# Designs tried in a protein design run: peptides against a protein of PDB entry 3KDP. Part 5

Target 1, 230 residues: chain A of PDB entry 3KDP
Amino acid sequence: PFLIFIIANIPLPLGTVTILCIDLGTDMVPAISLAYEQAESDIMKRQPRNPKTDKLVNEQLISMAYGQIGMIQALGGFFTYFVILAENGFLPIHLLGLRVNWDDRWINDVEDSYGQQWTYEQRKIVEFTCHTPFFVTIVVVQWADLVICKTRRNSVFQQGMKNKILIFGLFEETALAAFLSYCPGMGVALRMYPLKPTWWFCAFPYSLLIFVYDEVRKLIIRRRPGGWVE

## One batch from the design tools (peptide; aimed at target 1 P194 K196 P197)

Design b1_p9_4_s2 (made by RFdiffusion4, then SolubleMPNN; from b1_p9_4, 6 letters changed)
Fold by OpenDDE base, seed 4:
Structure b1_p9_4_s2 (fold): chain B 230 residues (1-230), chain A 9 residues (1-9)
Amino acid sequence: as target 1 above (230 residues)
Amino acid sequence: DLVEEMLAA
């Protein structure tokens, strides 16, 4: 989000504090929960990894995590961001290069896509209104991300949802997201204004996409061992 | 604001 904020000079999609809440809040328990995941059914049938040649984090894993899944997550967040801003009169094209004027507190007549003028205060309200749904979108797609991370090769349906700590992590991150989204004072403290409950559903297609994508990937790996998808 | 101040520092 921050990279696109800089490159496209758009209003800030997600606050730095909110990003920290993701990295240190919503992701911690889920990530720890993966340490308690049951081994894949065939793990003991696989040859041991050569620690000298086979890195735990290989280029394929990085590509999958950051290049593929991370991009889908980013797209989900930005989709939500653009929808909210569009509903408030700012079409995506109009947002390009708008950051400079958007963040200038002395400019109180920034026009939206329909010629409506927005004061600095009004702009910051709509910006901070975007932060919460963007955050929630990330949490929702993280559900799928966490679930797909349970296994590298086996389907989630084969592995099952037996890791109670992981399940707890999913509830914890969701509860934390709800707390950060709806607790009084979060608008002032974290610049996260409350969101309409409907915004929680905006990420669901992307979460489903991540899940389906990974399941298909794993299916291909199982059917065609040694392929480029592995 | 505090975190932004810390990061700006």
Scores: peptide ipSAE 0.012, ipTM 0.501, DockQ to the pose 0.027
OpenDDE base, seeds 1, 2, 3, 5: peptide ipSAE 0.008, 0.008, 0.008, 0.009; ipTM 0.485, 0.434, 0.401, 0.516

Design b1_p9_4_s3 (made by RFdiffusion4, then SolubleMPNN; from b1_p9_4, 7 letters changed)
Fold by OpenDDE base, seed 4:
Structure b1_p9_4_s3 (fold): chain B 230 residues (1-230), chain A 9 residues (1-9)
Amino acid sequence: as target 1 above (230 residues)
Amino acid sequence: DLVEEFLKL
């Protein structure tokens, strides 16, 4: 999100506080819950990792996490962001390079894609209105991420949802997301304005995409062990 | 406001 903000000079899609809420709030309990995941059914049939040659975090894992899943997450968030801004009169093309004028308090006549002028205050309301749905989009996508992270090779349907701590984590992050989104004063405190409940569904296609993508990946790994996908 | 000030730095 922040990289695109810099490169494309678009209005800030996700606030720093919101990022901290993701990194420290919604993601911590789910991530810890993975330590309590049941071993995959075939774990004892696999050769032990060689500590000297096999890194815990390898390029394949980084590529999967950041290059694939992380990109789908970012796309989901940005999709939500662009939809909200478009609904408020700012088409995606018009957002390119708009940041400088958007963030200038002295410019009160920033035009949208339809020639409507927006004051600084109005623009910031729209910006902060984007932060909450972007955040919620990330949380919804993280449901899929957490679920797919339960296993490296087995399908989630094979592994099942037996990790009670993981289930708790999913509820916790969702409850926290709802709290941050709807609690009075969050607009002032966190610059997170309340979102319409419909925005929760905006991320579902991306969450589903991640889930399907990973299940297909795992299926390929199971059918073709030792492939480049592993 | 504090975050905006921090981002301006």
Scores: peptide ipSAE 0.009, ipTM 0.523, DockQ to the pose 0.029
OpenDDE base, seeds 1, 2, 3, 5: peptide ipSAE 0.008, 0.008, 0.009, 0.008; ipTM 0.507, 0.463, 0.537, 0.523; seed 1 fails the geometry check

Design b1_p9_4_s4 (made by RFdiffusion4, then SolubleMPNN; from b1_p9_4, 6 letters changed)
Fold by OpenDDE base, seed 1:
Structure b1_p9_4_s4 (fold): chain B 230 residues (1-230), chain A 9 residues (1-9)
Amino acid sequence: as target 1 above (230 residues)
Amino acid sequence: DLVEEMLAK
C-alpha cells in the first residue's frame, strides 16, 4: 500500500497507525491461534519433513502468502479506498499525482473530478475516512486468510472449525476492528473516522475469493501432488 | 506526522 502511495502519488490510503493496529492488534492473536490447530487428518500418512532439506518457510509458501494472498488483500483495500474517494468526487485517475496538493495545508481549492473545490480540512476528513474502511477490509480478508491457514492440503471442510482459540482470534480481531472504528475519539487519536456498517461488506467478495482460491488450490494439490500449484 | 517526516527524507 505504501509503495503505491509513493509511486502513484495518491492520497495516503492507509495510515501508519492503522498499519500498527493490523500488525500488533489484529494479526497477533489469530497467528498464535494456529499453534493450537489440530493436525491434518492425513498427517500420519505423510513422510516426515527432512530438517536439513525442507525449509519451514519455503519459496512456495512465501509466494502463496505474499505474492498471491497478499496481493488480493492489497487489491481489496485499494478497491475500498478508490470506491470511497470516488463517492466523494475523486475518481481514481484524478488521484494520480494529487498527493502534493492534497497534503499541502495552504492549498484550499483542490478540485475533485467534478470541479468541486476542497479545503485542506475537508480533504483530510475524506482521507481519514478511507483509513478505517481500508483497515476493516484487511480484517475481513484476514478472516479468510486465517481459516485457509488451518491446513496445507486438506479442505477446511475436512479439517473443521474445532480450534476454539482460532475462533476466539477471529472474534478478537473483529471486536478490535469495531472498537477502533466506532469508539468516540478515534478520529482524533488515531485518524480513524467512524465507518458506516455497510463498508464491512465491501471486503466480503475478496474474502470469499481468497477462500475459494485456496480451496481450489488445495483440491488441485490433493489430486496432483507435486504440481506447480503447491 | 510520521509520514511527513518519512517523506521529508
Scores: peptide ipSAE 0.010, ipTM 0.408, DockQ to the pose 0.025
OpenDDE base, seeds 2, 3, 4, 5: peptide ipSAE 0.006, 0.009, 0.009, 0.011; ipTM 0.442, 0.469, 0.407, 0.431; seed 5 fails the geometry check

Design b1_p9_5 (made by RFdiffusion4)
Pose (drawn by RFdiffusion4):
Structure b1_p9_5 (pose): chain A 230 residues (1-230), chain P 9 residues (1-9)
Amino acid sequence: as target 1 above (230 residues)
Amino acid sequence: ADVATALAE
């Protein structure tokens, strides 16, 4: 988001104070939760790891959290900023520029895609209404994430969901977001504004994509263990 | 009121 905010001079989809709500808020518990994960094989049957090679964090990993499941999380994150605004007038393209004027506190008279003129606080209360649900489609996608960052070889149907804590992290993470968006206050404190029902289910095809993609990866590997995918 | 409006829509 902050990257395109520079590219397409677009209204900032995800705000800063909004970001310290992911890893400090929704994300904390779900992550703590993996540490409670049983194995995937007789670990005490493999040679010991080797401090020089096979590191904790590596190429093959960053190529995943950033290069892959990372992008698909965003395509889903933007897609609803694109919906929050068009369902409220600003049909996408009439966005490729606004910021310069948009962020102006004096230009209270700005054309949307129909003619309607918006003040400042009038349209910002939509910009923050844009954060509030980017901040969701992010939590929504992190369901499909917290469930495939669960195993690294086994299908979820081979390992199952016996992690009676990780599941809590879900119920928390999600509900926390709702509370962070409906309590009389989170608006005037965090630029968090209540959402309309249709609004939550945006990232859903995307959460389910992240899900399906990861499952198919693992399968390949298990079918071809020396092959390219692994 | 804002919450109720948002949920009603």

Design b1_p9_5_s1 (made by RFdiffusion4, then SolubleMPNN; from b1_p9_5, 5 letters changed)
Fold by OpenDDE base, seed 2:
Structure b1_p9_5_s1 (fold): chain B 230 residues (1-230), chain A 9 residues (1-9)
Amino acid sequence: as target 1 above (230 residues)
Amino acid sequence: SLVEEALAA
């Protein structure tokens, strides 16, 4: 998102503070859950395989899988961003190069795709209206990621405590998303304006896409062990 | 984080 923001010179889709909230609040619990999962999987795979090689392969597999999931998360966030801006009169093609004029406080006549003029204040309201849905989209997509992690586990007994950590992660992310989206003052403090409940559903297609993608990936790995999809 | 990488991407 930030690279696209720089390259395309579009209005800022996600604020820096919101990004920090994602990284610290949303990604920390999943990362801890994964660290526990790796540690516990390494403990159970105690067959005399070379622990360094097996760990390295698993870390690479996880990193690649998560990198791909991260790209889908970004696409989901951007989709939500473009939908909101399009509903407010700014088509995606019109946003290209608009950042300079968008961020200028002295320009109060920025035209949308339909020739409507927008004041600086109006533009910033729309921009900050995008931040919260983008964040929520990431959280909803991460639900799918956490569920995917659950389905990768072969052992039902290993799933018990790990499942509690995953469920706790889902709850924490959801609670954080609700807090940041609806707590008074978040618009001023974090540039996250209150979200209409309908925008929570905008992310669901992308969560489903991630789920389908990972199931297909797992299916390919199961059919062709040692393939490039690993 | 993957979100950072995705957001940075």
Scores: peptide ipSAE 0.020, ipTM 0.559, DockQ to the pose 0.029
OpenDDE base, seeds 1, 3, 4, 5: peptide ipSAE 0.012, 0.010, 0.015, 0.024; ipTM 0.473, 0.444, 0.492, 0.573; seeds 1, 4, 5 fail the geometry check

Design b1_p9_5_s2 (made by RFdiffusion4, then SolubleMPNN; from b1_p9_5, 4 letters changed)
Fold by OpenDDE base, seed 3:
Structure b1_p9_5_s2 (fold): chain B 230 residues (1-230), chain A 9 residues (1-9)
Amino acid sequence: as target 1 above (230 residues)
Amino acid sequence: SLVELALAE
């Protein structure tokens, strides 16, 4: 989100505080839970890695995590962001280059796509209104990301959902996201304004897409071992 | 997100 904020000069899609809430809040227990995941059924059929030549994090893993899944997560967040801003009169094309005037507190007549003028205070309200739904979108997409991380090759349906710590992590991150979104005073404390319940569903297609994409990928790997998809 | 945080500093 921040890279696109710099390149496209759009209003800030996700605040620094919300990023911290993701990295230090909602993602901590889920990440720890993966250490308790049951080994895949075929693990003993694989040769042990050579600690001198084989990296734990290789280019294929980076490509999967950041190049594929990370991009789908970003698309989900930005979709939510653009929908909210469009509902408030700012069409996506109008946001390009708008940051300079948007963040200037002395400009109180920034026009939206319909010619309506927005004060600095009004603009910051709509910006912070975007942060909470973007945050929740990331959490919903993280459900799929966490579930697909249970295995490298086997389907989640083969692995099952037996890791109680992972299930607890999914509950915890969701409960924390709800707390941060709806607790009184969070708008002042965290710049996270209350979220309409409908925004929780906005990310569901992207979460499903990630899940289906990874299951298809794993299916291809199982059918064609040693292929380029692995 | 950590990379984005680092870029925000």
Scores: peptide ipSAE 0.052, ipTM 0.776, DockQ to the pose 0.026
OpenDDE base, seeds 1, 2, 4, 5: peptide ipSAE 0.037, 0.030, 0.030, 0.032; ipTM 0.662, 0.678, 0.723, 0.726; seeds 2, 4, 5 fail the geometry check

Design b1_p9_5_s3 (made by RFdiffusion4, then SolubleMPNN; from b1_p9_5, 4 letters changed)
Fold by OpenDDE base, seed 3:
Structure b1_p9_5_s3 (fold): chain B 230 residues (1-230), chain A 9 residues (1-9)
Amino acid sequence: as target 1 above (230 residues)
Amino acid sequence: SLVEKALAE
């Protein structure tokens, strides 16, 4: 989000506070929960790792986590961002290069895609209105991300949901997201304005996409061991 | 991945 903010010079899609809430709030318990995940059923059928040559975190795992899944997560967030801004009169094309004028408090006549003028205060309200649903979108996508991280090869349906700490993590991140979205004063304190319940559903297609994608990937790996998909 | 390619464009 921040890279696109810099490169495209668009209004800030995700606030620094919301980023901190993701990194320190919603992701902490889920990440810890993975340490308590049960071993895959086929773990004893694999050759022992050579500690001198084999890394616990290899380039393929990094590519999956930060490349493929991270990109889908970012797409989900940006989709939500663009939808909200479009609903408020700012089409995606109009946002390109708009940041400079958007963030200037002395410009009170920034035009939207329909020629409506927006004051600095009005623009900041719209910007902060984007932060909460972007945050929630990330959380919803993280559900799928966390679930797919339970295994490297086995389907989640084969592994099951036996890790109580992981289940608690999913509950915790969801509860935190709800708290930050609906608690009075969060708009002032965290620049997270109240979220319409409909925005929770906006992320579901992306969460489902990640889940389906990873299950298909794992299925291919099981059918074709040593393939390029691994 | 196709998604990475789509985002890189």
Scores: peptide ipSAE 0.000, ipTM 0.333, DockQ to the pose 0.020
OpenDDE base, seeds 1, 2, 4, 5: peptide ipSAE 0.011, 0.020, 0.015, 0.018; ipTM 0.429, 0.486, 0.437, 0.540; seeds 1, 2, 4, 5 fail the geometry check

Design b1_p9_5_s4 (made by RFdiffusion4, then SolubleMPNN; from b1_p9_5, 6 letters changed)
Fold by OpenDDE base, seed 4:
Structure b1_p9_5_s4 (fold): chain B 230 residues (1-230), chain A 9 residues (1-9)
Amino acid sequence: as target 1 above (230 residues)
Amino acid sequence: DLVEEMLAA
């Protein structure tokens, strides 16, 4: 989000504090929960990894995590961001290069896509209104991300949802997201204004996409061992 | 604001 904020000079999609809440809040328990995941059914049938040649984090894993899944997550967040801003009169094209004027507190007549003028205060309200749904979108797609991370090769349906700590992590991150989204004072403290409950559903297609994508990937790996998808 | 101040520092 921050990279696109800089490159496209758009209003800030997600606050730095909110990003920290993701990295240190919503992701911690889920990530720890993966340490308690049951081994894949065939793990003991696989040859041991050569620690000298086979890195735990290989280029394929990085590509999958950051290049593929991370991009889908980013797209989900930005989709939500653009929808909210569009509903408030700012079409995506109009947002390009708008950051400079958007963040200038002395400019109180920034026009939206329909010629409506927005004061600095009004702009910051709509910006901070975007932060919460963007955050929630990330949490929702993280559900799928966490679930797909349970296994590298086996389907989630084969592995099952037996890791109670992981399940707890999913509830914890969701509860934390709800707390950060709806607790009084979060608008002032974290610049996260409350969101309409409907915004929680905006990420669901992307979460489903991540899940389906990974399941298909794993299916291909199982059917065609040694392929480029592995 | 505090975190932004810390990061700006």
Scores: peptide ipSAE 0.012, ipTM 0.501, DockQ to the pose 0.027
OpenDDE base, seeds 1, 2, 3, 5: peptide ipSAE 0.008, 0.008, 0.008, 0.009; ipTM 0.485, 0.434, 0.401, 0.516

Design b1_p9_6 (made by RFdiffusion4)
Pose (drawn by RFdiffusion4):
Structure b1_p9_6 (pose): chain A 230 residues (1-230), chain P 9 residues (1-9)
Amino acid sequence: as target 1 above (230 residues)
Amino acid sequence: PPPYYEPSF
């Protein structure tokens, strides 16, 4: 978001104070939750790890959280900022520029994609209405994430969901977001504004994509353990 | 055109 905010001079989809709600808010519990994960094999049957090679964080990992499942999380995150605005007028393209004027506190008269003129606080209350559900499609995608950052070889049907804590992290993470969006206050405190039903289910095909993609990875590996995918 | 936005459920 902050990257394209510079590219397409677009209205900032995800705000800063909004970000300290991911890893400090919704994400904390779900992550703490993996630490409670049983194994995937006789670990005490493999030679000891080797401090020089095979590090904790590595190429093959960053190539995943950033290069892969990371992007699919954003394509889903933008896609609903693109929906929040068009379902409210600003059909995408009439966005490729607004910021310069948009963020102006005096230019209370700005054409949308129909003719309607918006003030400042009038359109910002939509910009923040744009954060509020980017901040969701992010929590929504993190369901499909918190479930494939669960195993690294086993299909979820080989390992199952016996983690009676990780599941809590879900119910929490999700509901926390709703409360962070409907309590009389989160708006005037966090630029968090209530959402309309149809609004939550945006990232859904995307959460389910992240899900399906990861499952198919593991399979390949387990079919071809020395192959390229692994 | 769509009605002007208002923050509601």

Design b1_p9_6_s1 (made by RFdiffusion4, then SolubleMPNN; from b1_p9_6, 5 letters changed)
Fold by OpenDDE base, seed 2:
Structure b1_p9_6_s1 (fold): chain B 230 residues (1-230), chain A 9 residues (1-9)
Amino acid sequence: as target 1 above (230 residues)
Amino acid sequence: PPPPFVPEV
């Protein structure tokens, strides 16, 4: 998120403190859950191989999985960000390079994609309105990713929700999202304005697409064992 | 002209 903000010079999609809350609160428990679930899945199916090589392979595979999940989460967050800004008159192309004028307190006539002028105060309301749903979108995408990541090869329908750690992680991240979104003072402390309940559903189509894509991927892997997609 | 966009909170 922060890298695209710097490279594209777009209005800030997510606050730095909110990013820290994601890294510490939402990523850590899922990370532990996935590590346990991979360990259980690998222990049940593999004879003891060389413990040093298997540990290194497992750490690399975990790292790659988390890297991919993090990229997918960022894409989901940016999707929600662009939807909100587009609904408020700022098309994605118009946001490129806009940060300089957007963040200037003395410029009160920044034009949107339709020629409407926006004051600094109005722009900051829209910006901070994006922070909360960006965070919530990450949590909703994480629900799908955590369910998907249960196995590399098995469908979610085959494994069910047997991992108690996963269920606990999903509950914790959802509770954190609700706390940060609706607790009084979060708008001042974290620049996270209260979220309308409708925005919780903005990420669902994206989460569903990821879910379908991964189920198709797993189906291909099951039909072609030893393929490049492993 | 279209109605002005109002920031949705």
Scores: peptide ipSAE 0.027, ipTM 0.672, DockQ to the pose 0.366
OpenDDE base, seeds 1, 3, 4, 5: peptide ipSAE 0.024, 0.027, 0.026, 0.021; ipTM 0.635, 0.668, 0.654, 0.652

Design b1_p9_7 (made by RFdiffusion4)
Pose (drawn by RFdiffusion4):
Structure b1_p9_7 (pose): chain A 230 residues (1-230), chain P 9 residues (1-9)
Amino acid sequence: as target 1 above (230 residues)
Amino acid sequence: FPTFDSSPF
């Protein structure tokens, strides 16, 4: 988001104070939760790891959290900023520029895609209404994430969901977001504004994509263990 | 013209 905010001079989809709500808020518990994960094989049957090679964090990993499931998380995140604004007027393209004027506190008269003129606080209360649900489609996608960052070889149907804590992290993560968006206050404190029902289910095809993609990866590997995918 | 309401319904 902050990247395109520079590219397409677009209204900032995800705000800063909004971000310290992901890893400090919703994400904390779900992550703590993996540490409670049983194995995937007789670990005490493999040679010891080797401090020089096979590191904790590596190429093959960053190529995943950043290069892959990372992007698919954003395509889902933007897609609903694109919906929050068009369902409210600003059909996408009439966005490729606004910021310069948009962020102006004096230009209270700005054309949307119909003619309607918006003030400042009038349209910002939509910009923050744009954060509030980018901040969701992010939590929504992190369901499909917290469930494939669960195993690294086994299908979820081979390992199952016996992690009676990780599941809590879900119910928490999600509900926390709702409370962070409906309590009389989170708006005037965090630029968090209540959402309309249709609004939550945006990232859903995307969460389910992240999900399906990861499952198919693991399968390939298990079919071809020395092959390219692994 | 589209209308905007900040409430959930």

Design b1_p9_7_s1 (made by RFdiffusion4, then SolubleMPNN; from b1_p9_7, 4 letters changed)
Fold by OpenDDE base, seed 4:
Structure b1_p9_7_s1 (fold): chain B 230 residues (1-230), chain A 9 residues (1-9)
Amino acid sequence: as target 1 above (230 residues)
Amino acid sequence: PPVFDPSPE
């Protein structure tokens, strides 16, 4: 989000602190889960045919998959951002390069895609309106990861700890999302306005996309030798 | 004014 903000010079889609929370949370949970999967695999003495190589390959594949999922999550967040802004008159193309004028408090006549002029205050309301849904989108998309992990047949038993860590991580993310969305003062402190509970459901399509992505991935893996059980 | 209002208020 921040990179796109810098590169595209769009209005800030999500606060830096929240971005950091996402980045840390999203990356740490998979990393920890992989570390525990390593530990569990060592405990369960299932002789992989090539324990070191197969483990390493699996870890790399999982890491790569989570990286890809993370990218899709970011895309989902940005989709929410663009939808909100588009509904408020700012089409995605118009947002490119708009940041300079958007963030200038002295410019009170920033035009949207339809020629409407927006005051600084109005723009900031819209901007901060995007922050919470963006974050919530990420969290809800993360829930799909939980489902994905639970549906891994071979690893359901082996991923017991991994799933617990993931569940815990997702719980923390959800709790954080609720905190950021509904705790008084978050609009001032973090520029995240409260979110109607109904808007949580708007992120579900993204979760579905992640689910579909994983199912497709699983299907591809199943067609590869040794992937039948995965 | 903003058209989209996700706020609970």
Scores: peptide ipSAE 0.029, ipTM 0.653, DockQ to the pose 0.571
OpenDDE base, seeds 1, 2, 3, 5: peptide ipSAE 0.023, 0.026, 0.018, 0.028; ipTM 0.600, 0.629, 0.581, 0.622

Design b1_p9_7_s2 (made by RFdiffusion4, then SolubleMPNN; from b1_p9_7, 4 letters changed)
Fold by OpenDDE base, seed 2:
Structure b1_p9_7_s2 (fold): chain B 230 residues (1-230), chain A 9 residues (1-9)
Amino acid sequence: as target 1 above (230 residues)
Amino acid sequence: VPVFDPSPD
C-alpha cells in the first residue's frame, strides 16, 4: 500500500502504523496456522523423503503462499479505497498525482472528478475515513484467503475446522480490527476514524470474486495436472 | 453534493 502511494502519488490509503499493526497483529497468527496446516497435510500425504530438501521446499511454498496472500490483501484494500473515493467524487484516474495538492493545507479548492471543490479539512476527513475500511477489508479478505488456502490444500473436508490455531487467528484479527476501528482515540493515534458496521461487508464481493477465481484455478489444475497454473 | 460518511454517527 505504501509503495503504491509513493509511486502513484495518490492520497495515503493506509497509515504506516496501521500497516505495522497488520503485519504484527493480523498476519503472524494466520501465517503460523497455515504453516502448521501445510506441515500436517504434507505429513499425511508424503512418505518420508530427505528431511533437508523437504524443509526447504516447504519453506519456499509457505513463503510464496504468504507473498501471494499479502498481494491479494493489498488489492482488496485498494478496492475498498477506490470505492470510497469514487463514491466521494474522486475517480481512480483523478487520484494519480493528486497527493501533492491533496496534502497541501493551503489549497482549499482541489477539484474532484466532477468539478466539485474540496477544502483541506474535507479531504482529510475522506482520507482518514478510508484508513479504517482499508484495514477491515484486509481482515475480511484474509478470512477468505485462509478458507481458500484450507480448501486448496485439503480438498477433502476431513480436517474441517480442526485447526484450532486458524480459528484463534481469525478471532484475534477480528478482535484487533474491532479494537482499532472503534476504540476511542484511534482516530487521533492511528488516523483511523470509526466505521459503520455495514462497511465491513464492502470486501465481501471481492472476497467472493477471489474465491471463485481460486475455484476456477483449482478446476484447471485438476483438468491439466502439471500445468503452469500450479 | 453530500459527502459520503462511513462514520458510525
Scores: peptide ipSAE 0.024, ipTM 0.614, DockQ to the pose 0.617
OpenDDE base, seeds 1, 3, 4, 5: peptide ipSAE 0.012, 0.016, 0.022, 0.021; ipTM 0.548, 0.597, 0.599, 0.586; seed 4 fails the geometry check

Design b1_p9_7_s3 (made by RFdiffusion4, then SolubleMPNN; from b1_p9_7, 4 letters changed)
Fold by OpenDDE base, seed 2:
Structure b1_p9_7_s3 (fold): chain B 230 residues (1-230), chain A 9 residues (1-9)
Amino acid sequence: as target 1 above (230 residues)
Amino acid sequence: RPVFDPSPD
């Protein structure tokens, strides 16, 4: 999110400290859980590997955990960000290059996509309004991503929720999201304003979409082993 | 247009 903020010169979608909280608080435990899931699955389904030559953790699963999941999380967060700003009159295209004027406290007549003028205070309210739901969206997307990443080929319905560490991670990140969203002082400390509970559902269509897409992908893999989709 | 307020009431 910070890279896109710099490259596109859009209003800040998520604070740097909050990004660190995501990386350390929400990504680490899930990544470990996925590593254990892969190791357990390999132990149960395959003969013992050579400890000198074979990696205990599948690199593909690690790549999904740290790379692909992170990208999907960012996309989900930006989805919510653009939805909020669009509902407030700022279409995505209009946000490009807007940061310079957006962050200038002396400009109180920044126009939205519909010609409405926004004061500095109003703009900052909208900006900080995006921070919390961006974070929450990442967590909600992680619920789906972590579940679908349990296995490369099997459906969630076939694999089940056997990994205790994964389940723990899901609860931990959800608790962290609630804490950061509703604890007093977070608006000042992290620029995270509290959210109406209904905003937790903003990411659900996106999470459902990626879930369905991944299940279809896995179905294709099962029907066509060794295909390009793998 | 009123600013959309996602904050708790």
Scores: peptide ipSAE 0.033, ipTM 0.659, DockQ to the pose 0.609
OpenDDE base, seeds 1, 3, 4, 5: peptide ipSAE 0.020, 0.019, 0.023, 0.025; ipTM 0.631, 0.621, 0.637, 0.636; seed 5 fails the geometry check

